Peptides against a protein of PDB entry 8YR4. Designs and how they scored, part 73

Target 1, 309 residues: chain A of PDB entry 8YR4
Amino acid sequence: PRGSPALQLVVLICLGLMGLERALNVLVPIFYRNIVNLLTEKAPWNSLAWTVTSYVFLKFLQGGGTGSTGFVSNLRTFLWIRVQQFTSRRVELLIFSHLHELSLRWHLGRRTGEVLRIADRGTSSVTGLLSYLVFNVIPTLADIIIGIIYFSMFFNAWFGLIVFLCMSLYLTLTIVVTEWRTKFRRAMNTQENATRARAVDSLLNFETVKYYNAESYEVERYREAIIKYQGLEWKSSASLVLLNQTQNLVIGLGLLAGSLLCAYFVTEQKLQVGDYVLFGTYIIQLYMPLNWFGTYYRMIQTNFIDMEN

## One batch from the design tools (peptide; made by RFdiffusion4, then SolubleMPNN)

Design b2_p14_7_s2 (from b2_p14_7, 8 letters changed)
Fold by OpenDDE base, seed 3:
Structure b2_p14_7_s2 (fold): chain B 309 residues (1-309), chain A 14 residues (1-14)
Amino acid sequence: as target 1 above (309 residues)
Amino acid sequence: LLEEEERLERELEA
């Protein structure tokens, strides 16, 4: 946002809040560990109550699930509304200016409603892509790196290696399977558009269809188009299930390897029971945003292809 | 996750 110091300050505050979210993602598991250790040691109620209260407060700031329900995330989203509106308006004005620079022949060949729809899709796609890159992709990659560093420094190099291998394999398989899945999705979308076009053409020619008593024929043609669409939809959905299951298996193997290693170190009194709980909690916490990484990767690819055309 | 992913995908294609 060049030109508004207020919007630049809001962007800096949003980046600071993103940094705070990264810190909370480390602190919440640590405080949960400390509670488990204090419970195991039968610590005095005053120490336990303070640690529990601090944990609940940090968990309120972090949120749960997709991370979008936490106080810090909500505050970030609220502050970002003005930046998004500024960016959207700037892209809309750039597209509108470009449309006015286009030749009269280009405007005469297209309906104004089609031009507006292309402009709206273009603005939404660019603004959406930037928001997903900044608020979902980059933070997720940062959390993985922070996780590897944390486990390498505070546990053992073996834990850092397990997380590194697990996340690297997860990301690689996510990319490969998502690229494979994109072919099925494109085929589905093309058939959906063709099925919709057939329905629209039949309805626009309603008088002709009635004149020839061809309603049964048009319905049967539409049914065949739906069956063809559903065959492609099934391939798309089945490929998504395969992606999710592959991701779940990779995380499950990483969780198994790390949990067994942690349990072994607890038996050797090198780690506490709370450290076992921390590892499991932290890995599950890293997994939740990674489930969406395939969607983000596909969106990035689609928008890059749409920008090259 | 499937329904939420499909919903997010529809919200992004719109």
Scores: peptide ipSAE 0.023, ipTM 0.672, DockQ to the pose 0.620
Fold by OpenDDE base, seed 4:
Structure b2_p14_7_s2 (fold): chain B 309 residues (1-309), chain A 14 residues (1-14)
Amino acid sequence: as target 1 above (309 residues)
Amino acid sequence: LLEEEERLERELEA
């Protein structure tokens, strides 16, 4: 945000908090590992209690696997409200000024309410998109990279390779299936709008429909439109289930391969029992925000195409 | 996930 040093400071604080979230995503599994190892070694209660207390505090800051409910995430979201409002207002004013630069013919061809709705949707879309990119997509990619580096350095190159292949396959399939799904969703939304418009037009022409006793005909036409909508809705929903199951299967295979390899290395005394728990915890922790990656990617694609039109 | 996705989508389309 140009022009407000206070908002620039808030952005820097939010970026710092995002960095802290990345550190927490590494530290929480490490502390959990350490607890398991200390329990296995029957360490003294004082050391165990300190490590457990530290883990719980770090977990409170992190806010579980989604990261959305953590203290750091909530503080970031709270601080970002003013930056979002500044960005939204700036985008809204840019859209509004651009609308005033458009030809009178363009304005006469559109209802003022439709123009305002397009402006509002455009502002919300751009601001939402930027927030999802900065706070969900980029951090998730960073966590994956940090994870690959961590496992490659502290476990074995094979673990880093498994995570790399799993996450690369996950991201690739997420993109491909999301692009495929986007077609069904657009068809659904188009049919929803058409069905709604038909209902509104029928209700606005209520007197004419009554005059011709055409209520049964209008109801049947509306029913046909609903059935067509539901057929597209089913395709959209089924494609989402397919995406989620594909994602779950890829992560499940990665978790299986890595867990078996970790168990093998524990049996060879190259890794500790806590390292097995760390791997599983870390992979699950990476998976939770990745479930939303498809949604974020779709939102990005939809908003880019909607801005180009 | 589906309901939250649809909610997030509605919040971004609104």
Scores: peptide ipSAE 0.022, ipTM 0.657, DockQ to the pose 0.660; fails the geometry check
Fold by OpenDDE base, seed 2:
Structure b2_p14_7_s2 (fold): chain B 309 residues (1-309), chain A 14 residues (1-14)
Amino acid sequence: as target 1 above (309 residues)
Amino acid sequence: LLEEEERLERELEA
């Protein structure tokens, strides 16, 4: 936003808040570990109460670990509204100016309402893509990298390797299975549009259908189209369940391997009980935003295809 | 998750 220093300051504040969210994602598990260790050691109430109060305050700032419901995230989202509106308006005005430069023949061949709908879809696609990249994809990848570095530096290198392998396998399988399911979704959407078009055509030709007493025939054809749609919908929904179950299995295996390794190191007196709880808490915290990664990847891919057409 | 995916998709198609 080159023309408004106020919006540039808001962007810098939003970037600072995003950095704070990353710091909270490391600090919250650490404070939770410290509470468990203080409880195990039967530490004095004053130290425990201070650590618990600090943890609850940090957890309020962070929110549910997805970063979507915390105070810092809500403040970021609130401040970003003006930046998004500025970006949307700029894209809309660029598209509108470009439409006015197009030939009269292009305008005469299209309805004004269709042209405006294309402009609105283009604006929403660009602004949506930017929001998903900046606020969901990049922060999630950053949290994974920070997690790998943290476990590699403060735990044994084997923990960093487990997190790296688990997250790399999770991301790879998410991409591969999402690309595989995209064909089922496209087939479903094509059949939905065909079923809707048939219903509209039948209703527009209502007088002709009544004239030929063809009502039962049109209902049966519509039923066949619905059955065909539901067969494709089932494949789409079943493929999503398969994706979610595959993701859950990968995280479950990573959690199992890391939890067994933590338990082993606690028995060897190399780690404390709080470190076991930290590992489990941190892995679950990394998993929460990753549930949406497949959706974000598909949305990004669809938006790129729609911008190329 | 399914309802939110369907909501996000309806918001992209709108």
Scores: peptide ipSAE 0.020, ipTM 0.640, DockQ to the pose 0.656; fails the geometry check
Fold by OpenDDE base, seed 5:
Structure b2_p14_7_s2 (fold): chain B 309 residues (1-309), chain A 14 residues (1-14)
Amino acid sequence: as target 1 above (309 residues)
Amino acid sequence: LLEEEERLERELEA
């Protein structure tokens, strides 16, 4: 934000908090590993109690596996409200000024209420897009990279390779299936708008419909439009379930391969029992934000297309 | 997940 040093400082603090979230995502599984190892070794209560207390404190800072409920995430979200409002206002004023520069012919061809709705959607779309990129997409990619580096350095190169292949396949399939699914969503939205338009036209012509006793005919036409919509909605929803199941399968295969390899190394006394727990916990932790990646990608793609029009 | 996804979609389309 140019012109407010206070808002610039808030942005820097939010970026620092995002970095802290990434550190917590690594530290929490490590402390959990250490607890499991200490329990296995029957370590003294004082050491165990300190490690458990430290873990619970770190987990409070991190929150749930989505990261959205942790103290650090909540603090970031709270501080970001003012930055979001500043950005939204700036985009809104930019769109408004641009609308005033447009030709009289453009304004005469459009209803003022439609123009305002386009402006509001444009503002929301741009501001939403930026927030999703900064707070969801970039952090998720960073967590994947950090994970690959961590497993490659502290476990074995094979674990880093499994995570790399699993996440690369996950992201690729997510993009490909989301692009395929976008066709069904567009068809659904077009039919929804057409069904709504028919309902509005029928209600606006209510007197004519009543005069001709055509109520049953209009209801049947509306029913047919709803059935057609529901057929497209089913395709959209079924394609989403297919995406989620494909994602779950890829993560499941990665978890299986890595867990079997980890179990093997534990049997060979190369790794500890806690390392098995760490791997499983970390993979599940990566899966939670990745489940939303398809949604974010679609939102990004839709908003880019809407900005080009 | 579906309901939250649809909610997030509605919040972006609104």
Scores: peptide ipSAE 0.021, ipTM 0.650, DockQ to the pose 0.653; fails the geometry check

Design b2_p14_7_s3 (from b2_p14_7, 11 letters changed)
Fold by OpenDDE base, seed 4:
Structure b2_p14_7_s3 (fold): chain B 309 residues (1-309), chain A 14 residues (1-14)
Amino acid sequence: as target 1 above (309 residues)
Amino acid sequence: NLQEEIETERRMEE
């Protein structure tokens, strides 16, 4: 945000909070590991109580791993409201200025309400996209990289490789399936708009429909439009289930491979029981934000195409 | 993708 040092400071604080979230994503599993190891070793109550209290405090700061419910995430979201409003207003003013630079012929061909709706959609899309990119996509990629480094350094190169392969396959399949799914979603949205327009046109012409006793014909045409919409909606919804299940399967396979390998190393006394718990906890923690990655990718794609139109 | 579920829920409430 150029021109407001206060908003620049807020951006820096938000970036600092994002860094803290990354640190918490490593520390929470480590502290959970330490609790399990201390319980296994029957450590003194004072050490255990301190570690548990510290874990609960870190978990409160992190939240439930969804990235949305933690104190740090909520504080970041709260502070970002003013930055988002500044960015939104700037984009809105740029769009509005650009609309005023467009030829009278362009304005005469479009209803003013449609132009405003395009401007509002454009502003919301750009501002939303930037927020999702900066606060969800980049942090998730950072957490994956940090995870690969952590497991490669503190476990074995094999664990880092499993996480790398699992996350790379997850991201690749998420992109490919999301691109495939985007076609169905666009077709659904186009048919939804067409069905809504038909209903509005029929209702606006209700006197003419009454005069010609064409009510049954309009209802039948509307039913056909709904059936066509529902066929496209089913494809969209089924493709979403397929995406979610594919994502779940990839994470499940990664969790299985890594958990079996971890269990094997625990049996060989190369790792502790707490390290097994850490691996499972960390993979699940990485999965939670990744479940949104397909949505973020779709939003990115949609907003790029909506900016070209 | 939980956000698509939330966006579908929001579209059902509108």
Scores: peptide ipSAE 0.034, ipTM 0.731, DockQ to the pose 0.243; fails the geometry check
Fold by OpenDDE base, seed 2:
Structure b2_p14_7_s3 (fold): chain B 309 residues (1-309), chain A 14 residues (1-14)
Amino acid sequence: as target 1 above (309 residues)
Amino acid sequence: NLQEEIETERRMEE
């Protein structure tokens, strides 16, 4: 936002809040570990109560680990509304100006309502893409890197390796399976549009259908189109279940390997019971935003394709 | 869940 110093300050505050969210993602598991250790050691109530109160306050700031429900995230989202509106308006005005530069022949070939709908879709696509990249994709990747560094420095290097392999495999499989399922989704959407077009054409030709008593024939054609659509919908839905299950298996294997290794180090008195709880909590916390990564990747791909057209 | 909601909202806007 080059024209408004106030909006530039809001962007800087939002970036600062994003940094605070990353710090909270490290601190919350640490404080939870400390609670478990203090409980195990039967520490004095005053120390325990202070640590619990601090944990609950940090958890309120962080939210549920999805990044959408915490106080800091909500404050960021609230402050970002004006920045998004400024960006949207700027993109809309650029598109509108460009449409006015197009030839009269291009405008005569299209309805003004269709042109405006294309402009609105283009604006929404660009602003949506930027928001998903800045607020979801980049922070999630940052949290993974921070997690790998944390486990490599404060745990044995094997924990950092497990997290690295687990998250790398998760991301790779998420991309590969999402690209694979996109074919099924495109086929489903194409058949949905074709089924809708047939229904509209049949209804527009209602008088002709009635004249020929062809109602049963049109219903049977529509039924066949629905069955074909449902076959493609099933493939799309089944591919989504396969993606989710594959993601769950990768995280499950990482959690198993790391939990067994933690348990082993606790038996060897190299780690405390709280460190076992920290590992499990931290991995689950990293998993929550990653569950949406396939969605973000698909939206990014769709928005890029929609911008090229 | 959110994928289905976003897909459903997109289908309603198209």
Scores: peptide ipSAE 0.027, ipTM 0.708, DockQ to the pose 0.338
Fold by OpenDDE base, seed 1:
Structure b2_p14_7_s3 (fold): chain B 309 residues (1-309), chain A 14 residues (1-14)
Amino acid sequence: as target 1 above (309 residues)
Amino acid sequence: NLQEEIETERRMEE
């Protein structure tokens, strides 16, 4: 971004955060190994608790291993919104100005094939999403239930309670925040359609715009429409970062509570080191598909609304 | 994550 030193600083911060993500990818496994070693050596509780807490904090910063749901990734994504918007607006204005240099025949000939392709992609996407929902959502819910039962029966009832509370809070917050976000997304989509319609109308009236030398006026009106759209897009994108961070926080708290409790029971020789590994692995496995639950809920909700219209 | 990917795909298709 050549025109804003503030945006250049944001890019440098984002590059620094990407470097931090790489460091976390190395540190998290090291700390996990250290916990297993301390449990095996029957180390003092204070050293073990500190190492577990440090691991969970690093895991909160990293996220679920996908890199996209950790605190550092969410902060990067949040800061990057303004950089992306600057780039998108510049590209859109360049394309729009170039389209006003092209002949009307170029615009009329492409419309019918694009509409058909959008319809075919839309239907294939919906069918693919429904299949993905059935094959990923139902198994994930089953794995949560199986996990609660397993930890309640084979571990202490406290583990089953922690998993139950963590997953119930996760699902509830995911639904509530997703419903809240739907308002911002609808407003964004409405403004996107209005901005597109304005661009189409300007290009359909190309001969009149050219006759009055009004190209600069149409570009400025389009720029204002893009700025209005980008204000709504920012709310949508920022609300997504908030959802991801809320999900990461809930899983982090569940992982902290369960990992500390598991480590304590291993020190009392009520559980084995393998049980600690099992708990951590199982929670991480549950976390990976759960990141998409908000997306699935939104898609289901959108498809139901589109079927009622 | 998938939401951003789907939103990005939708933007590339529009």
Scores: peptide ipSAE 0.030, ipTM 0.727, DockQ to the pose 0.200; fails the geometry check
Fold by OpenDDE base, seed 5:
Structure b2_p14_7_s3 (fold): chain B 309 residues (1-309), chain A 14 residues (1-14)
Amino acid sequence: as target 1 above (309 residues)
Amino acid sequence: NLQEEIETERRMEE
């Protein structure tokens, strides 16, 4: 936002808060590890109480690991409202100005309501795409990289490799399966629009349908269209379940491999019990935002297609 | 979450 230094400062603060969220994502598992180790060692109450209090405070700042419920995330979201409104208004005005520059022939061929719908979709698509990229995709990728670095430095290099392979496979399969699913979704949406159009046409011709006593015929035709739609909806929904299950399987295999390796090193007294808990907690924490990655990828892809039209 | 994903999609299509 080049026109307001106040909004630029807010953007910088939001970026700083995003950096703080990344730090919290590392610190929270570390403090949880330390609690488990202190409990195992039967440490004095004063040390334990201080570590627990610090952990709870950090967890309050972080939230539930989804990044959506923590104090830092809420503060970021609150501050971002004005930036989003400024960006949305700017895009809307650019689209509106562009629509006025378009040829009379383009306007004569389209209804004003359709033009406004295209403009609103365009504005929402651009603003949405930017928000998803900046607040969801980039932070998730950053958390993965930070995780790989952390495990490679503070654990054995094998842990960093397991996380790298697991997350790389997860992201690749998420993209591939999401692209495959997009075909089913497009077919579903096309059939939904066709089913809706048939219902509207039947209702607009209500007098003719009544005149010919064709109500049963129109109902049966609509039923057939619904059954066809539901067949496509089932394929879309089943493909989503397949995506989620594939993602869960990849994370499960990574968690299994890493947890077995942790357990082995704990048995060999190279790692503490808390380190096992840290690994499991950190992997689960990485999984939470990754579950939405397919959705973000599809939204980005749809928004790019809508911008090219 | 599957339901939240579907609901988020629905809100974007509206």
Scores: peptide ipSAE 0.029, ipTM 0.713, DockQ to the pose 0.704; fails the geometry check

Design b2_p14_7_s4 (from b2_p14_7, 8 letters changed)
Fold by OpenDDE base, seed 1:
Structure b2_p14_7_s4 (fold): chain B 309 residues (1-309), chain A 14 residues (1-14)
Amino acid sequence: as target 1 above (309 residues)
Amino acid sequence: LLEEELALERELEA
């Protein structure tokens, strides 16, 4: 934000809070490991109670698996409201000024209300995209990299390799299946708009339809349009289920391979029981935000195409 | 996850 040092400071604080969330994503599993190890060793109650209290406090700061419900995330979202409003207003004014520079012929061919709705959708789209990129996509990629480094350094190179292969395969399949699915979604949205337009045109011509007693004909045409829409909707929904199931299978295979390897190293006394619990907890924690990655990727693609038109 | 994804998609298209 150029021109407001206060908003620049808020952006720096939000970036600092994002760094704190990344630190919490590593610390929470470590403290949970330490609890399991202390329970296994039958450690004194005072050390156990302090570690449990510290874990619960860190978990309160981190929040739930999507990262959106923790105290740090809520504080970040609260502070970001002013930055989002400044960015939204700036984009809205840029679009509005650009619309005024467009030729009179462009304005005469469009209803003013439609132009304003396109401008509002454009501003909401751009500001939404920027927020999703900064707060969801970049942090999720950072957590994967931090996870690979952590497991490679503190466990074994084989754990880092399993996480790397699992996450690389997950991201690649998510992108490829999402690009394939985007064709079905575009066809669905186009048919939805065409079905809605037919209903509006039929209702606007109500007097003509009534004069020719063509009500049954218009209802049958509308039914055919709905059936065609529902066929495209089913393909879109079925493709989403296929994406989610593919993602679940990839994570399940990674969790299986890593959990078996961890259990083997615990049996060989190279790792503790807490390290097995840490691995499972950390992989599940990485998986939760990744479910949204396909949605974010599609949003990015849709909004880039809408900006080029 | 499916319903939440569809809900988020609807909020972003509205």
Scores: peptide ipSAE 0.025, ipTM 0.691, DockQ to the pose 0.588; fails the geometry check
Fold by OpenDDE base, seed 5:
Structure b2_p14_7_s4 (fold): chain B 309 residues (1-309), chain A 14 residues (1-14)
Amino acid sequence: as target 1 above (309 residues)
Amino acid sequence: LLEEELALERELEA
């Protein structure tokens, strides 16, 4: 943010915290591996207790689940609130200034409430897009790259190749299926708007409907519009399930291939039992944020289209 | 995931 050195420092701290999250994403599986190896070797309690305590502390910092609610992520989110507010206000003022520069003909053709709603959508779209790119898309891509490098350096090159192929296929299919799904969602949204418009028109003409005792006719017409909407909603929801299942299948195949290869190397005494656990844990950890990648891609695509209009 | 994704989508469209 230009003009506030304090906000610039906060941005740098947030970027540093993002880097720390990437380091934690590598360290947590490593420490978990070490615990499994120490348990297998029946290591002394002092070494085991130190490693377990360190792991739990790192896991507290990292968090877990689909939306990492770890201490580092929460601290980043908290610090980012002021930066987001500054950015939002700046975009809102730019849009508002631009609206005042537009021709009288443009304003006469549009209701003031519609113009404000377009401005609010524009502001939310730009700020949302930037937040998703910086905090979700870029970090996820970075974690994939870090994962490929880690497995290529510390495991056999075949593991790095499996992760690369799995993640590349996952991302490609996610994009392709999301683009296909966007057609169903647009059709659903168009029918939803048409159904709402019919309900509003019927209610605005309430006196006329009551005068002609046409209440049953309007209810049946609304029912037909709802059934048509639900048919499109089903297609949208079914396409999302198909996306999720496709993603699950790709990750499952990658996990199968890598786990079999790891198990083979453990039987050959080239890897330890903890390395098998590390691979599975790390792949699942990469999968959790990737489930949302389709949503992020669609949001990015929608927001770009809305910015061009 | 589906409901949270749909909820997030609704919050972004609102």
Scores: peptide ipSAE 0.023, ipTM 0.679, DockQ to the pose 0.648; fails the geometry check
Fold by OpenDDE base, seed 4:
Structure b2_p14_7_s4 (fold): chain B 309 residues (1-309), chain A 14 residues (1-14)
Amino acid sequence: as target 1 above (309 residues)
Amino acid sequence: LLEEELALERELEA
């Protein structure tokens, strides 16, 4: 944000809070591990109570691992409202000024309501894209990298490799399936708009429809349009289920491989029981935001394509 | 997650 040092400070604070979220994503599993190890060792109550209290406090700051419910995330989102509003207003003014620079012929060929709708969609698209990139995509990628480094350093290179392969396969399949799914979504949205337009046109021509007693015909045509829409909606929804199931399968296989390996190392007394719990907890924490990665990627892709048109 | 994703997708398209 050029021109407001206060908003620049808020951006820096938000970036600092994002860094804190990354630290919490590592610390929460570590503290949970430590609790399990202390319980296994029958450690004194004072040490256990301190570690549990610290864990609960860190978990309150982190939230459920989705990044949406934690105190730090909520504080970040709250502080970002002013930055988003400034960015939105700037984009709106840029679009509006650009619309005024366009030829009269361009304006005469378009309905004013359509132009405003394009401006609003453009503003929402850019602001949304930036927010999702900064607050969801980048942090998730950072958490994956931090996870790979952590497991490679503190467990064994094999764990880092499993996480790397699992996450790389997950991301690749997410991209590929999301690109495939985008075709169904575009077809659905096009048919939704066509169905809505037909309903509006029928209602605007209500007098003509009444004059010709064509009500049954218009209702049947609308029904056919709805059925066609629902067929495309089903393909979109089914493709989303397929994406989610593919993602779940990849994470499940990674969790299985890593958990079996961890259990084996615990049996060989190279790792503790708490390390097994840490691995499972950490992978689940990585998985939670990754479920949305397909949506974020598609939104980024759609918004980028919509900016080129 | 599916319904929330679809809801979020609708909110982002609105």
Scores: peptide ipSAE 0.026, ipTM 0.689, DockQ to the pose 0.685
Fold by OpenDDE base, seed 2:
Structure b2_p14_7_s4 (fold): chain B 309 residues (1-309), chain A 14 residues (1-14)
Amino acid sequence: as target 1 above (309 residues)
Amino acid sequence: LLEEELALERELEA
């Protein structure tokens, strides 16, 4: 943000906190591994208690595993409120200034409520896109890359390859199935709007419907429109279940292949028992943000299409 | 997760 050094400092702090989240995503599984190894070796209580306390503290900072947002993420979100408000206000003022530059003929052809709706949608779309790109998409991709590098360096090239293939297949199938699903969603939304319009028109013409005793006819037409909508809604919902199941199968296959390989290397004394637990924990941590990736991808696509219109 | 995705989808369309 040009003109406010305080907001520039807040942006730098938020970027630093994002870097800390990436470090925590590596450290938390490592500390969990160390606990399992110390338990297996029957290590002294003092060493175990220190490692457990450190793990719980790091897990509190990270969050994610308990379904709650971590302290670092909450602090980032809190600090970002002022930056978001500055960005939103700047976009809103740019849109408003542009609307004042438009011809009187354009303003006379539009209702004031429609103009305000365009301004609000434009501001929301730009600020939403920026938030999802910076805080969800980019960090998730960074965590995947860090994971591939970590497993390739500290385990074996085979583990890095399994994670790479699993995540690449997951992302590719998520994109392909989401694009396929977008067809069903658009058809559903079009039919919802048509069903709503028919209900509004029937209610606005209530006196005419009463005059012709056409109430049963309008109810039957509305029922047919609802049945048609529900047929499209079912396709949309079933396609979402199919997406989630496909994602679950890809992660399940990656987890199976990697867990079997890890178990084999533990039996050959090349890896420790804690390394088996590390692999499972780390893959689950990578999977949690990816569940939302399809939603983020679709939101990004929708907002880009809405900005071009 | 499915209901939260659907709820988020509805909030984004409103």
Scores: peptide ipSAE 0.024, ipTM 0.681, DockQ to the pose 0.720

